Peptides against a protein of PDB entry 2KNC. Designs and how they scored, part 63

Target 1, 74 residues: chain A of PDB entry 2KNC
Amino acid sequence: KGPDILVVLLSVMGAILLIGLAALLIWKLLITIHDRKEFAKFEEERARAKWDTANNPLYKEATSTFTNITYRGT

## One batch from the design tools (peptide; made by RFdiffusion4, then SolubleMPNN)

Design b2_p24_5_s4 (from b2_p24_5, 22 letters changed)
Fold by OpenDDE base, seed 3:
Structure b2_p24_5_s4 (fold): chain B 74 residues (1-74), chain A 24 residues (1-24)
Amino acid sequence: as target 1 above (74 residues)
Amino acid sequence: DLLEELLSLLLAALAEGLKLLAEL
């Protein structure tokens, strides 16, 4: 007995949706992995730049801490 | 380029799925 035409049509529609969804999930997963690797590299480079700056004898800190003598902590 | 490649793979997988359903 040939498959019911309705069952075939619904199975084809379901397969298209599932394949499309799977492709989008794989795409998103690949991008997310790529972005996390790039971000990890950026954080490593930033950490390295901090250490290099700290070892530079010509470096002067751009920020200074001032004590506010009028501040009474509760 | 990678999106076009993924789209081509999706279309190929769809064509294979339709072929399998036609053989049922």
Scores: peptide ipSAE 0.047, ipTM 0.641, DockQ to the pose 0.165
Fold by OpenDDE base, seed 4:
Structure b2_p24_5_s4 (fold): chain B 74 residues (1-74), chain A 24 residues (1-24)
Amino acid sequence: as target 1 above (74 residues)
Amino acid sequence: DLLEELLSLLLAALAEGLKLLAEL
């Protein structure tokens, strides 16, 4: 006896739904991984920019510490 | 656009499947 036509139709419909859901999950996963990698690169570039600023010989520190040798603590 | 296209195709396939089921 061949498979029941109703069972075949329902199984095909279920398979289409599962394939669709799997495709959506894979798509979202790939995007999420991509976005995280891009964000990590962005944070690395920002970190490098801070380090480059620290090593830039043209960078003048906004804060200067002066020792006032003439300060007689009254 | 690709997601919308995929969703539209999925919806069409489901509608066709339900139509066939209703004709039984």
Scores: peptide ipSAE 0.046, ipTM 0.640, DockQ to the pose 0.153
Fold by OpenDDE base, seed 2:
Structure b2_p24_5_s4 (fold): chain B 74 residues (1-74), chain A 24 residues (1-24)
Amino acid sequence: as target 1 above (74 residues)
Amino acid sequence: DLLEELLSLLLAALAEGLKLLAEL
């Protein structure tokens, strides 16, 4: 018996939808992995830049700690 | 018969692909 044309058409349509969905998921996954790697590099570069600034003899710290002599501890 | 074979192969490949996605 020849294939039921309706069954073939519906199965092909379903296959196209599944392939399309799979392609979108793969695309999103690749972008997500790429972005995570780029973000990790960015955070590493920021950390290095902070260390380099701290070692600059011309760098004046923006924060200063003062002992509050009026503070009665708990 | 050739169309049924191609359809069966396509469905098998899709089922394997979906299985791999379910295992992630």
Scores: peptide ipSAE 0.037, ipTM 0.576, DockQ to the pose 0.043
Fold by OpenDDE base, seed 1:
Structure b2_p24_5_s4 (fold): chain B 74 residues (1-74), chain A 24 residues (1-24)
Amino acid sequence: as target 1 above (74 residues)
Amino acid sequence: DLLEELLSLLLAALAEGLKLLAEL
């Protein structure tokens, strides 16, 4: 008996669908890994930018200290 | 867009493969 044409058709269809699904999963995985690496790089650059701002001689601290000269203390 | 194109290509390849096997 030659191969059952229905078995051949279903096997080819199933193989193509599985290859397509595998390709989509690999693609999604690669994008997810890429996005996580890019986000990690972005957070590192943001952390460096905050540090560089702190070392900028033009940076003025947001906190101000006020001395109350009228406070005599008890 | 790329996903839709890939899915359309996959469906086209399936249709062509089925057509060729139906003619055999």
Scores: peptide ipSAE 0.049, ipTM 0.645, DockQ to the pose 0.200

Design b2_p24_6_s3 (from b2_p24_6, 19 letters changed)
Fold by OpenDDE base, seed 5:
Structure b2_p24_6_s3 (fold): chain B 74 residues (1-74), chain A 24 residues (1-24)
Amino acid sequence: as target 1 above (74 residues)
Amino acid sequence: EVLELIKRALLLIEELLRLLEELL
């Protein structure tokens, strides 16, 4: 039985929509995985930089403890 | 959300394949 031209047109339209939706889902999934890996790497690098700063002899603490010799706590 | 969209896409692919088989 020859393909009903209306059924063929509707099937092609459906296929295009499904391929488009699948491509968008794959794209969103790849971006989400990429961004989470990049964010995890950034947090690891930030954690490492904090450890290196704590052990860096060139790191001047912004807090200078001045022992006020004149401050007898009264 | 994404999983439901994938399930809906899969069901529509199965229906499309069935329609294609009915056309052949």
Scores: peptide ipSAE 0.050, ipTM 0.644, DockQ to the pose 0.195
Fold by OpenDDE base, seed 4:
Order: sequence, then C-alpha cells, then structure tokens
Structure b2_p24_6_s3 (fold): chain B 74 residues (1-74), chain A 24 residues (1-24)
Amino acid sequence: as target 1 above (74 residues)
Amino acid sequence: EVLELIKRALLLIEELLRLLEELL
C-alpha cells in the first residue's frame, strides 16, 4: 500500500511529541531523584547538627531552676 | 509511577516505529 502522506506526517508528529514527553519525564525523574538524595543528606546533616547542639558545652538550658537557699522549710 | 509512564511512552514509540515501517 503506497504510503499515505497524511498518515506519515501524523506518525512523525506523534513520534516527536512522544520523544519530547519522554525527555521531560526523564528530566523530571532525574530532578526528583537528585532532590530526594539532597534532601535526605540535608535532613541527616540537620539531625547531626541537632545532636552536636545537644552536646554543645555552650548550650544554656532555657529553664533555670532557682532554688531559694533561704527557704528553710520550717 | 514515573518509571511506568516512561515505559509506556517507550512502548508507544516502538509501536509508532513499527506502524511507520509497515507504511513505507
């Protein structure tokens, strides 16, 4: 059957659109994988920094318990 | 999800290539 020029044109247009869509999906996938790895690393670094802050000798507790030494419970 | 969409897109490209080869 001789090539229907309209079918050939529509198939080429469809192929270009599908290649473009596939490229966008691959790009989005790469970004999503990158961002998830970077975010996981960031949360791990943030967790470590929080642990280091808890062990920081410069950490002053926000709650100061003032024991009144003049309170003789008589 | 995204990987399945990519696989479906690749299968559609292969189907279009086969249809093009049948028309030429």
Scores: peptide ipSAE 0.062, ipTM 0.662, DockQ to the pose 0.203
Fold by OpenDDE base, seed 3:
Structure b2_p24_6_s3 (fold): chain B 74 residues (1-74), chain A 24 residues (1-24)
Amino acid sequence: as target 1 above (74 residues)
Amino acid sequence: EVLELIKRALLLIEELLRLLEELL
């Protein structure tokens, strides 16, 4: 059965469009994976910066425990 | 979503290649 030239043309056009779409999706996926890895590193660095702030001798806890000296526990 | 869309696109490419091989 000779190739139906119309089916060949439509299949080639479809393949080119799908390859182009697949390439764009792969590109977008690579960027999305990169951005998620960068964001994960940024959140890890931000977590470390909070831990380092807790060990900073200049960090005064904003929590002043006011002991009310007038509280006679009954 | 994106990974499933890529898998579907790859399956469609494989199906088109098979149809092309059967036609040629």
Scores: peptide ipSAE 0.063, ipTM 0.661, DockQ to the pose 0.289
Fold by OpenDDE base, seed 2:
Structure b2_p24_6_s3 (fold): chain B 74 residues (1-74), chain A 24 residues (1-24)
Amino acid sequence: as target 1 above (74 residues)
Amino acid sequence: EVLELIKRALLLIEELLRLLEELL
């Protein structure tokens, strides 16, 4: 019995859709891996910038604690 | 998750190729 032309057409259409979906998933996976590496690099650079700021003798903390000598707590 | 979806898609492609070979 010759191949059912409808079954052949549907199988080829299904294969094309699955190949297209697989290609999109591979592309999304590559982007996701790239973005995670770039984010990790950004957090490392941010951490280094914080260390360099902490070692700068001109760095003044934005928060200054002043003891009010006239404050007699009840 | 994504890697498992790719593996399932690959298995479905292999199954469709086998069905096509049996039909042709």
Scores: peptide ipSAE 0.060, ipTM 0.658, DockQ to the pose 0.231

Design b2_p24_8_s2 (from b2_p24_8, 15 letters changed)
Fold by OpenDDE base, seed 5:
Structure b2_p24_8_s2 (fold): chain B 74 residues (1-74), chain A 24 residues (1-24)
Amino acid sequence: as target 1 above (74 residues)
Amino acid sequence: DELLELLLSLLLAALLLALALILS
């Protein structure tokens, strides 16, 4: 008896679905790895910008904190 | 991460279904 045509059709449909899902998993994995690498670079650049600002003798903070010497905390 | 877990669960379910159809 030849293979059941219905079994062949269902197996082909199942194989297409499996390939599609596998492709989506691979794609998601690649994006996740890419995004983590890009985010790590962004955080490194942000850290570097903070260091450059802190070491720049011309940097003047826009916000200054004043201690009120007359406040006795009572 | 949730999408990856969902896709993995769907892949596993589809694999089990395909095996069940072939072995039936």
Scores: peptide ipSAE 0.061, ipTM 0.659, DockQ to the pose 0.030
Fold by OpenDDE base, seed 1:
Structure b2_p24_8_s2 (fold): chain B 74 residues (1-74), chain A 24 residues (1-24)
Amino acid sequence: as target 1 above (74 residues)
Amino acid sequence: DELLELLLSLLLAALLLALALILS
């Protein structure tokens, strides 16, 4: 018996769907790896910037606390 | 992660369907 035309058509459709799904999986995997690498790089740069700030002798804290000894309140 | 699991499950289902069609 020759291959049923219906089986051939469904097999071709199935193969196209499998290729499409495989492409989506690869795409999702690549994005996930890219995003994780970019986030890791961002956290490294942030950690470095914090370290550089801490070691900069010209860095002065933007926030200062002053005690007003003359304030008695209401 | 949920999308990946969904895609993997769909890929597996499509593979099983293709095998069923070949063996029919």
Scores: peptide ipSAE 0.065, ipTM 0.660, DockQ to the pose 0.035
Fold by OpenDDE base, seed 2:
Structure b2_p24_8_s2 (fold): chain B 74 residues (1-74), chain A 24 residues (1-24)
Amino acid sequence: as target 1 above (74 residues)
Amino acid sequence: DELLELLLSLLLAALLLALALILS
């Protein structure tokens, strides 16, 4: 018996849906890999900028440490 | 990622449905 036309139509529809889902997964995967690499680069650049700032002789730390001479360390 | 898991579950469901249609 020749293929049932309904089975053929449903199988084609199913294949189109699978291809669509596969394309979305590939797209999502590529974006996720891209975003993770870009974020890692951004964090590395921020870390470098912090180190460069620390080596600036004009840099004044916003945090001041005061020794409390009245603190009785007993 | 919840969206990735959802898409994978949908892909699996669609595959199982296609197999069920072929084997029916």
Scores: peptide ipSAE 0.065, ipTM 0.659, DockQ to the pose 0.030
Fold by OpenDDE base, seed 4:
Structure b2_p24_8_s2 (fold): chain B 74 residues (1-74), chain A 24 residues (1-24)
Amino acid sequence: as target 1 above (74 residues)
Amino acid sequence: DELLELLLSLLLAALLLALALILS
């Protein structure tokens, strides 16, 4: 007896849905990994930019510390 | 993350349904 045509059709439909969902999961996983790597690189570049700024002789700190020579510590 | 969990749950449900249809 040949396979039930209805069973074959339902199995094919199910397989297509599974493949589609698997493809979406893989796609989302790849994007998520990519975005996390890009964000990590961005944070590293920002960290490097802070180091470069700190080492830039033209960088003037917004905060200056003044020693109050008249301050008598209690 | 919620969408990933949803898609994973749907994938699992579809797999279980396919197995049930094959084994029926």
Scores: peptide ipSAE 0.061, ipTM 0.657, DockQ to the pose 0.030

## One batch from the design tools (peptide; made by RFdiffusion4, then SolubleMPNN)

Design b2_p25_1_s1 (from b2_p25_1, 15 letters changed)
Fold by OpenDDE base, seed 5:
Structure b2_p25_1_s1 (fold): chain B 74 residues (1-74), chain A 25 residues (1-25)
Amino acid sequence: as target 1 above (74 residues)
Amino acid sequence: LLALLLVLLGLALLLATLELLKAKL
């Protein structure tokens, strides 16, 4: 009795489906890890740019708040 | 992706043909 041809066909079909599903899961996992790393880098670069702008001695605040000491709001 | 699926399909068919050959020997 040769190997049950039905068992061989079903095992090959099942293996193809499992490998295809595994490849899609690996692909989605790699993209998700990549996007999280890129987003973390982007947030770090934005944080640095905010600190550099706040401490840049060339940046003069466009708004000087003068407290008018003579304005007693009656 | 399509190329990878074709390679995996080819590998699965190769393995199946080897098992069929072993079962005839």
Scores: peptide ipSAE 0.045, ipTM 0.649, DockQ to the pose 0.146
Fold by OpenDDE base, seed 2:
Structure b2_p25_1_s1 (fold): chain B 74 residues (1-74), chain A 25 residues (1-25)
Amino acid sequence: as target 1 above (74 residues)
Amino acid sequence: LLALLLVLLGLALLLATLELLKAKL
């Protein structure tokens, strides 16, 4: 009965490790899918906010292009 | 829920393997 007890203990240990690893992989997969969806939503909201700001008639671009009238290109 | 289902499945498989091992002894 000695070898049978060792096989049982090793099988129980192996099963616990496999279940634990499977749970961690599922958890990581769910987080990764959640984070990708949240990031995609954030980029969409950011894009919409940029479009709404660009259509605001009170929005002045921070970059003013001045035509240098004194620049006679030689 | 899925993790709980897999834990229960793993436990059921463990019990089944223990019974199969006992039946071969």
Scores: peptide ipSAE 0.043, ipTM 0.635, DockQ to the pose 0.139
Fold by OpenDDE base, seed 4:
Structure b2_p25_1_s1 (fold): chain B 74 residues (1-74), chain A 25 residues (1-25)
Amino acid sequence: as target 1 above (74 residues)
Amino acid sequence: LLALLLVLLGLALLLATLELLKAKL
């Protein structure tokens, strides 16, 4: 009883499709992890740059809060 | 490059299955 040629062909086709699908899933996963790490790094660098700007002695806030010591809130 | 490696792997598996087929005939 020779191996069923149809079973072999279907198994090879199935294996190729599974390998292709697995490769696409791995690729998508790697990109998604990379992009999330890069975006998180970018937001961290942006948050640091905002902090450094807030501590920059040349940065004058557009709003100066004057505590009016004479304001008796009624 | 990854796609090329997968094609080569698929081809190697195809050749191995053909040899297993010949060995069982």
Scores: peptide ipSAE 0.047, ipTM 0.658, DockQ to the pose 0.168
Fold by OpenDDE base, seed 1:
Structure b2_p25_1_s1 (fold): chain B 74 residues (1-74), chain A 25 residues (1-25)
Amino acid sequence: as target 1 above (74 residues)
Amino acid sequence: LLALLLVLLGLALLLATLELLKAKL
């Protein structure tokens, strides 16, 4: 029984596809972890920027309350 | 037999790469 050349070819194709799929999964995992680490840093920086804005002495509330001394409520 | 060996080799490389990835992350 000669080696089924078809079985050898299909096995090599299957192995290449599995290695390719494995490489894509590894690549996706690396990107996903990288993006999560970058997003976590971005959210931390954004949180710090909100705290710095809330404690910024140059931050004037956009709402000023004026007491109209001439308002005699009729 | 050769097909099985190639699949096992591909699986072993996948597992080794996943473990190396976990060790680096």
Scores: peptide ipSAE 0.047, ipTM 0.558, DockQ to the pose 0.040

Design b2_p25_1_s2 (from b2_p25_1, 13 letters changed)
Fold by OpenDDE base, seed 4:
Structure b2_p25_1_s2 (fold): chain B 74 residues (1-74), chain A 25 residues (1-25)
Amino acid sequence: as target 1 above (74 residues)
Amino acid sequence: LLALLLVLVGLALLLLALALLELAL
């Protein structure tokens, strides 16, 4: 039986579409993994910066609580 | 690694297309 040219054409078209879809899915997966890793690093750096600020003896809290011992609350 | 995986997937799909071609002959 000669090659069923229609089956060959449909199989090639299907293969190209599946390769293209697989490439797009892989690309999207890579970007998503990269973005999650970058975000995790950013959150780790922010957490570290918060710890470093808390341990910095030069950090003056913007809020100074002064207990006014002479404040007689009326 | 990813380029290798992409090549392997492309090769697997090419082999599938060839197997379908052989089945159609």
Scores: peptide ipSAE 0.056, ipTM 0.647, DockQ to the pose 0.124
Fold by OpenDDE base, seed 1:
Structure b2_p25_1_s2 (fold): chain B 74 residues (1-74), chain A 25 residues (1-25)
Amino acid sequence: as target 1 above (74 residues)
Amino acid sequence: LLALLLVLVGLALLLLALALLELAL
């Protein structure tokens, strides 16, 4: 039985589509890995910025508690 | 046979890419 030309054409088209889809998935994988690395850097920078804000020597708490030594609570 | 082999190779690459994508997502 010679190869059915239609089966050969459809199988070649299917192979091209599967290779194309595999290439798109590899591309998406590379982007996803890139974006996760960029997001991890952004979260690290944001964490550092919070530490820098918490340790800012210019930041004085707006609330100071003073205990009045003369206050005898009746 | 050659066309079947090409489809199987394409399918194997697709399944591998899906498995790697599922692991990375």
Scores: peptide ipSAE 0.040, ipTM 0.562, DockQ to the pose 0.032
Fold by OpenDDE base, seed 5:
Structure b2_p25_1_s2 (fold): chain B 74 residues (1-74), chain A 25 residues (1-25)
Amino acid sequence: as target 1 above (74 residues)
Amino acid sequence: LLALLLVLVGLALLLLALALLELAL
C-alpha cells in the first residue's frame, strides 16, 4: 500500500495549525505577564500619589471641620 | 496550559514524523 498522500497532507496541515496555535498561546502568555507587571506598577504609583496628596501643603480637604464655639458639650 | 500545549505540539510533530516515514518507505 503506497503512502496515502492525503494522510501526509492532512498531518502536515494539522502540525502547522498546532504550531501556529502554540506560538499564539505563548505570545498571549508573555503579553499577559507583561501587562500584569505594568498594572502592578500603575497601582503602586496610584497608591504613592494618594500618600503624596495627603502630605501636600497645597491640598485643601474638600471637608472643612468647623468647631461650633456655641456647642457646649455638656 | 503551556505543558498541555507542548504535549500537543510534540504529538503533532510525532504524527508528522510518522507520516513522513510512511512516505519514505
Scores: peptide ipSAE 0.054, ipTM 0.649, DockQ to the pose 0.118
Fold by OpenDDE base, seed 2:
Structure b2_p25_1_s2 (fold): chain B 74 residues (1-74), chain A 25 residues (1-25)
Amino acid sequence: as target 1 above (74 residues)
Amino acid sequence: LLALLLVLVGLALLLLALALLELAL
């Protein structure tokens, strides 16, 4: 019995689909690792910028707390 | 490591498909 040409065609199609899926998973994994590293770097740079700003003697806090003198606390 | 494993699995499946094709011709 010669090999069933249909079984061969289906096996080749299945292999191509699995290779394609594996390539997409690798691509998604690489992007996800890249994005996590870039995000961590961005958070670190933001944290450093906040520390540098806090040490600037010209830094005026955007939040001024005013005691409302007209507030009669009970 | 996972990507390397997936590439190895993909290569193994490709080699299997080629071997099945050679058996069919």
Scores: peptide ipSAE 0.061, ipTM 0.659, DockQ to the pose 0.199

Design b2_p25_1_s4 (from b2_p25_1, 13 letters changed)
Fold by OpenDDE base, seed 1:
Structure b2_p25_1_s4 (fold): chain B 74 residues (1-74), chain A 25 residues (1-25)
Amino acid sequence: as target 1 above (74 residues)
Amino acid sequence: LLALLLVLVGLLLLLLTLELLRLKL
């Protein structure tokens, strides 16, 4: 009785499929971790850009208060 | 790097299958 060549072939095919699936899962995990880190940086930069808008030298307040030194309120 | 790893894994599997075939035949 030769070894069940069918069992060997099926075990090899199963191993290749499992390795392929594991590689896809690892790849998906690495991308997901990368994307989360990049998104966290993007949200931090976006938050900083909103804070820097308050210090933007191009931001001129629409309201200027002038004290008229000649105005004697009656 | 990933391609090199896949080639290495494929070669290791090929060697393992040849050894399993030798041990059974």
Scores: peptide ipSAE 0.041, ipTM 0.623, DockQ to the pose 0.106
Fold by OpenDDE base, seed 4:
Structure b2_p25_1_s4 (fold): chain B 74 residues (1-74), chain A 25 residues (1-25)
Amino acid sequence: as target 1 above (74 residues)
Amino acid sequence: LLALLLVLVGLLLLLLTLELLRLKL
């Protein structure tokens, strides 16, 4: 019984498709992990930039509340 | 990196085909 060439061809085609699908899943997983790390870094940088904007010595609050020390509310 | 992965996959497929051929002979 010669090797059923059809079964060999179908098994090779199936293996190529499974490996191609596995490679795409690994690629998508790597991109998703990379994107999540980049997003986490961006949110950390945005949080830091918000703190740096709150501490920006160039941001004079337009409202200087002068606490008048002489206001004894009677 | 992609080319190395394709070569590794091609080699694995070649080994699998040779083993399937040996088991069926």
Scores: peptide ipSAE 0.044, ipTM 0.621, DockQ to the pose 0.099
Fold by OpenDDE base, seed 5:
Structure b2_p25_1_s4 (fold): chain B 74 residues (1-74), chain A 25 residues (1-25)
Amino acid sequence: as target 1 above (74 residues)
Amino acid sequence: LLALLLVLVGLLLLLLTLELLRLKL
Protein backbone atom coordinates (compact mmCIF):
# COMPACT_ATOMS: atom_id res chain seq x y z
CA LYS B 1 0.00 0.00 0.00
CA GLY B 2 1.56 3.35 -0.98
CA PRO B 3 2.48 5.47 2.06
CA ASP B 4 -0.58 7.41 3.20
CA ILE B 5 0.33 10.91 1.99
CA LEU B 6 -1.19 12.28 5.23
CA VAL B 7 1.06 10.08 7.42
CA VAL B 8 4.15 11.15 5.43
CA LEU B 9 3.18 14.85 5.69
CA LEU B 10 2.49 14.65 9.46
CA SER B 11 5.75 12.73 10.02
CA VAL B 12 7.81 15.31 8.08
CA MET B 13 6.11 18.17 9.99
CA GLY B 14 6.83 16.42 13.31
CA ALA B 15 10.48 15.85 12.35
CA ILE B 16 10.95 19.54 11.36
CA LEU B 17 9.38 20.70 14.67
CA LEU B 18 11.65 18.36 16.69
CA ILE B 19 14.80 19.51 14.83
CA GLY B 20 13.74 23.16 15.30
CA LEU B 21 13.16 22.61 19.03
CA ALA B 22 16.55 20.86 19.39
CA ALA B 23 18.30 23.76 17.59
CA LEU B 24 16.60 26.32 19.90
CA LEU B 25 17.67 24.34 22.98
CA ILE B 26 21.30 24.14 21.76
CA TRP B 27 21.22 27.89 21.02
CA LYS B 28 19.75 28.69 24.48
CA LEU B 29 22.41 26.52 26.15
CA LEU B 30 25.28 28.23 24.29
CA ILE B 31 23.92 31.70 25.20
CA THR B 32 23.38 30.68 28.85
CA ILE B 33 26.99 29.40 29.11
CA HIS B 34 28.31 32.55 27.40
CA ASP B 35 26.28 34.93 29.60
CA ARG B 36 27.35 33.11 32.80
CA LYS B 37 31.03 33.38 31.82
CA GLU B 38 30.65 37.07 30.93
CA PHE B 39 28.76 37.79 34.18
CA ALA B 40 31.41 35.97 36.24
CA LYS B 41 34.13 38.05 34.51
CA PHE B 42 32.15 41.25 35.13
CA GLU B 43 31.74 40.46 38.85
CA GLU B 44 35.49 39.70 39.10
CA GLU B 45 36.37 43.00 37.38
CA ARG B 46 33.91 44.82 39.69
CA ALA B 47 35.50 43.18 42.74
CA ARG B 48 38.99 44.25 41.53
CA ALA B 49 37.72 47.80 40.85
CA LYS B 50 36.53 48.01 44.51
CA TRP B 51 40.05 47.08 45.68
CA ASP B 52 41.55 49.74 43.39
CA THR B 53 38.96 52.30 44.64
CA ALA B 54 40.12 51.72 48.22
CA ASN B 55 43.61 52.79 47.08
CA ASN B 56 42.46 55.46 44.61
CA PRO B 57 43.89 58.82 45.84
CA LEU B 58 40.99 60.50 43.97
CA TYR B 59 38.41 58.63 46.09
CA LYS B 60 37.01 61.23 48.44
CA GLU B 61 35.17 59.37 51.17
CA ALA B 62 31.55 60.52 51.26
CA THR B 63 32.09 61.08 55.00
CA SER B 64 34.66 63.66 56.03
CA THR B 65 35.39 63.38 59.74
CA PHE B 66 35.76 66.95 60.97
CA THR B 67 37.51 66.88 64.32
CA ASN B 68 35.73 69.72 66.04
CA ILE B 69 38.70 71.25 67.92
CA THR B 70 36.19 73.17 70.10
CA TYR B 71 34.45 69.93 71.15
CA ARG B 72 36.05 69.36 74.51
CA GLY B 73 34.14 66.20 75.39
CA THR B 74 32.83 67.26 78.71
CA LEU A 1 19.80 17.50 30.25
CA LEU A 2 20.48 18.67 26.67
CA ALA A 3 22.31 15.44 25.78
CA LEU A 4 19.36 13.41 27.11
CA LEU A 5 16.96 15.53 25.05
CA LEU A 6 19.08 15.11 21.89
CA VAL A 7 19.12 11.32 22.45
CA LEU A 8 15.33 11.39 22.91
CA VAL A 9 14.86 13.41 19.69
CA GLY A 10 17.23 11.06 17.83
CA LEU A 11 15.30 8.04 19.12
CA LEU A 12 11.95 9.59 18.08
CA LEU A 13 13.34 10.30 14.58
CA LEU A 14 14.66 6.71 14.38
CA LEU A 15 11.26 5.29 15.42
CA LEU A 16 9.56 7.56 12.87
CA THR A 17 11.88 6.39 10.06
CA LEU A 18 11.23 2.74 11.00
CA GLU A 19 7.44 3.33 10.92
CA LEU A 20 7.74 5.07 7.53
CA LEU A 21 9.81 2.12 6.27
CA ARG A 22 7.14 -0.31 7.55
CA LEU A 23 4.40 1.71 5.80
CA LYS A 24 6.40 1.52 2.53
CA LEU A 25 6.88 -2.22 2.79
Scores: peptide ipSAE 0.041, ipTM 0.586, DockQ to the pose 0.113
Fold by OpenDDE base, seed 3:
Structure b2_p25_1_s4 (fold): chain B 74 residues (1-74), chain A 25 residues (1-25)
Amino acid sequence: as target 1 above (74 residues)
Amino acid sequence: LLALLLVLVGLLLLLLTLELLRLKL
């Protein structure tokens, strides 16, 4: 039976498409890993900045609680 | 998923090489 030229053409096209898809998936995976590491670093830096703000001796809470010592709730 | 894709690419390349070998025989 003569060469199934159609099978060869379809296999070559399929190989190219799958290599392209593999490259895109590897690329997406690398980006996703990078972005997750960057986001984790950003959240760590934000947490540290919050700790530094909480430890700032110049930080005054916007809320002052005044206990009215003369209020005897009936 | 990536491992499955690599296996599928490897299988397709194997099929291509077998068909190219059949074309030479």
Scores: peptide ipSAE 0.045, ipTM 0.614, DockQ to the pose 0.118

Design b2_p25_3_s1 (from b2_p25_3, 21 letters changed)
Fold by OpenDDE base, seed 1:
Structure b2_p25_3_s1 (fold): chain B 74 residues (1-74), chain A 25 residues (1-25)
Amino acid sequence: as target 1 above (74 residues)
Amino acid sequence: ELELLLALLLLALALLEAALKELLE
């Protein structure tokens, strides 16, 4: 049976499209993994900076508590 | 996501194999 040129053409086109889609999915996956690692590093650095601020003797607390000695809780 | 990618790659290889077989017949 001579090669069905249409079957060959359609199957090659389908293979190229699927390989192209596969390459895009791999690329997306690599970017997503990269971005998650970079974001995790950024959140770790931000958390560390917050801890360093809390231990800094020059840090002024944003909140002041005042005990009202005249409040009798009515 | 990776499993879907692998499935698509295997499907592409199967289509290419079918094309090559048809070309050699």
Scores: peptide ipSAE 0.080, ipTM 0.674, DockQ to the pose 0.160
Fold by OpenDDE base, seed 5:
Structure b2_p25_3_s1 (fold): chain B 74 residues (1-74), chain A 25 residues (1-25)
Amino acid sequence: as target 1 above (74 residues)
Amino acid sequence: ELELLLALLLLALALLEAALKELLE
């Protein structure tokens, strides 16, 4: 019996499609990892900028807390 | 996600091996 031409063709087509899909998934994964690293760096820089502002002796905090002395919690 | 990618690569290799075996018989 010669090779089943249909089995060979379908398996080769399936392999090519799965390799192509795998390459797209690798590309998506690399972008997602890059984006997460950039976002983590942005959050660190934002946190640092907040600390630098808070440690500035000329900075006045924009939020003030007022205690309502008349509030009786029921 | 990485496990799925690895599983798809292994499946592609298995299909390619099956095709090559069928071609060599």
Scores: peptide ipSAE 0.078, ipTM 0.674, DockQ to the pose 0.146
Fold by OpenDDE base, seed 2:
Structure b2_p25_3_s1 (fold): chain B 74 residues (1-74), chain A 25 residues (1-25)
Amino acid sequence: as target 1 above (74 residues)
Amino acid sequence: ELELLLALLLLALALLEAALKELLE
């Protein structure tokens, strides 16, 4: 049985397309993992900076909370 | 997304194997 040239061509084309799609998915996955790691690092650095500021006796919070004495909690 | 990627790779390999078999017959 000689090779069916149409089957060969369509299967090769299909394989190339699927490899291309797989490469795009790998690329998207790598970016997503990278961005999540970078964001996690940024949030950790921000949390540390807030902690260090809280230990400074010269630091005054920009916001003041006042308790309303007339609020009966009802 | 990883499972879909793996499924696409397996499908690509299966199509390539089918092509190679047809070419070698």
Scores: peptide ipSAE 0.080, ipTM 0.677, DockQ to the pose 0.159
Fold by OpenDDE base, seed 4:
Structure b2_p25_3_s1 (fold): chain B 74 residues (1-74), chain A 25 residues (1-25)
Amino acid sequence: as target 1 above (74 residues)
Amino acid sequence: ELELLLALLLLALALLEAALKELLE
């Protein structure tokens, strides 16, 4: 029997569509993993920048805590 | 998501293998 041209065409088309879909899903997964790693890095850099700011003698805190020495809590 | 990707890839390979077998008959 010669190859059933319809079976060959439909199976090749199905394979190409599934490979294309798999490639898109791999791409989406790679981006999602990249974005999560980048976000984690940005949060770490933000945390470091906060520590560096706290150690910077030029940083004036926006809030001043005044201890009221006269407050005797009964 | 990874399991779905692997399942789709395996299905694509199985369809391609079936097509190649039919082409070689």
Scores: peptide ipSAE 0.079, ipTM 0.675, DockQ to the pose 0.151

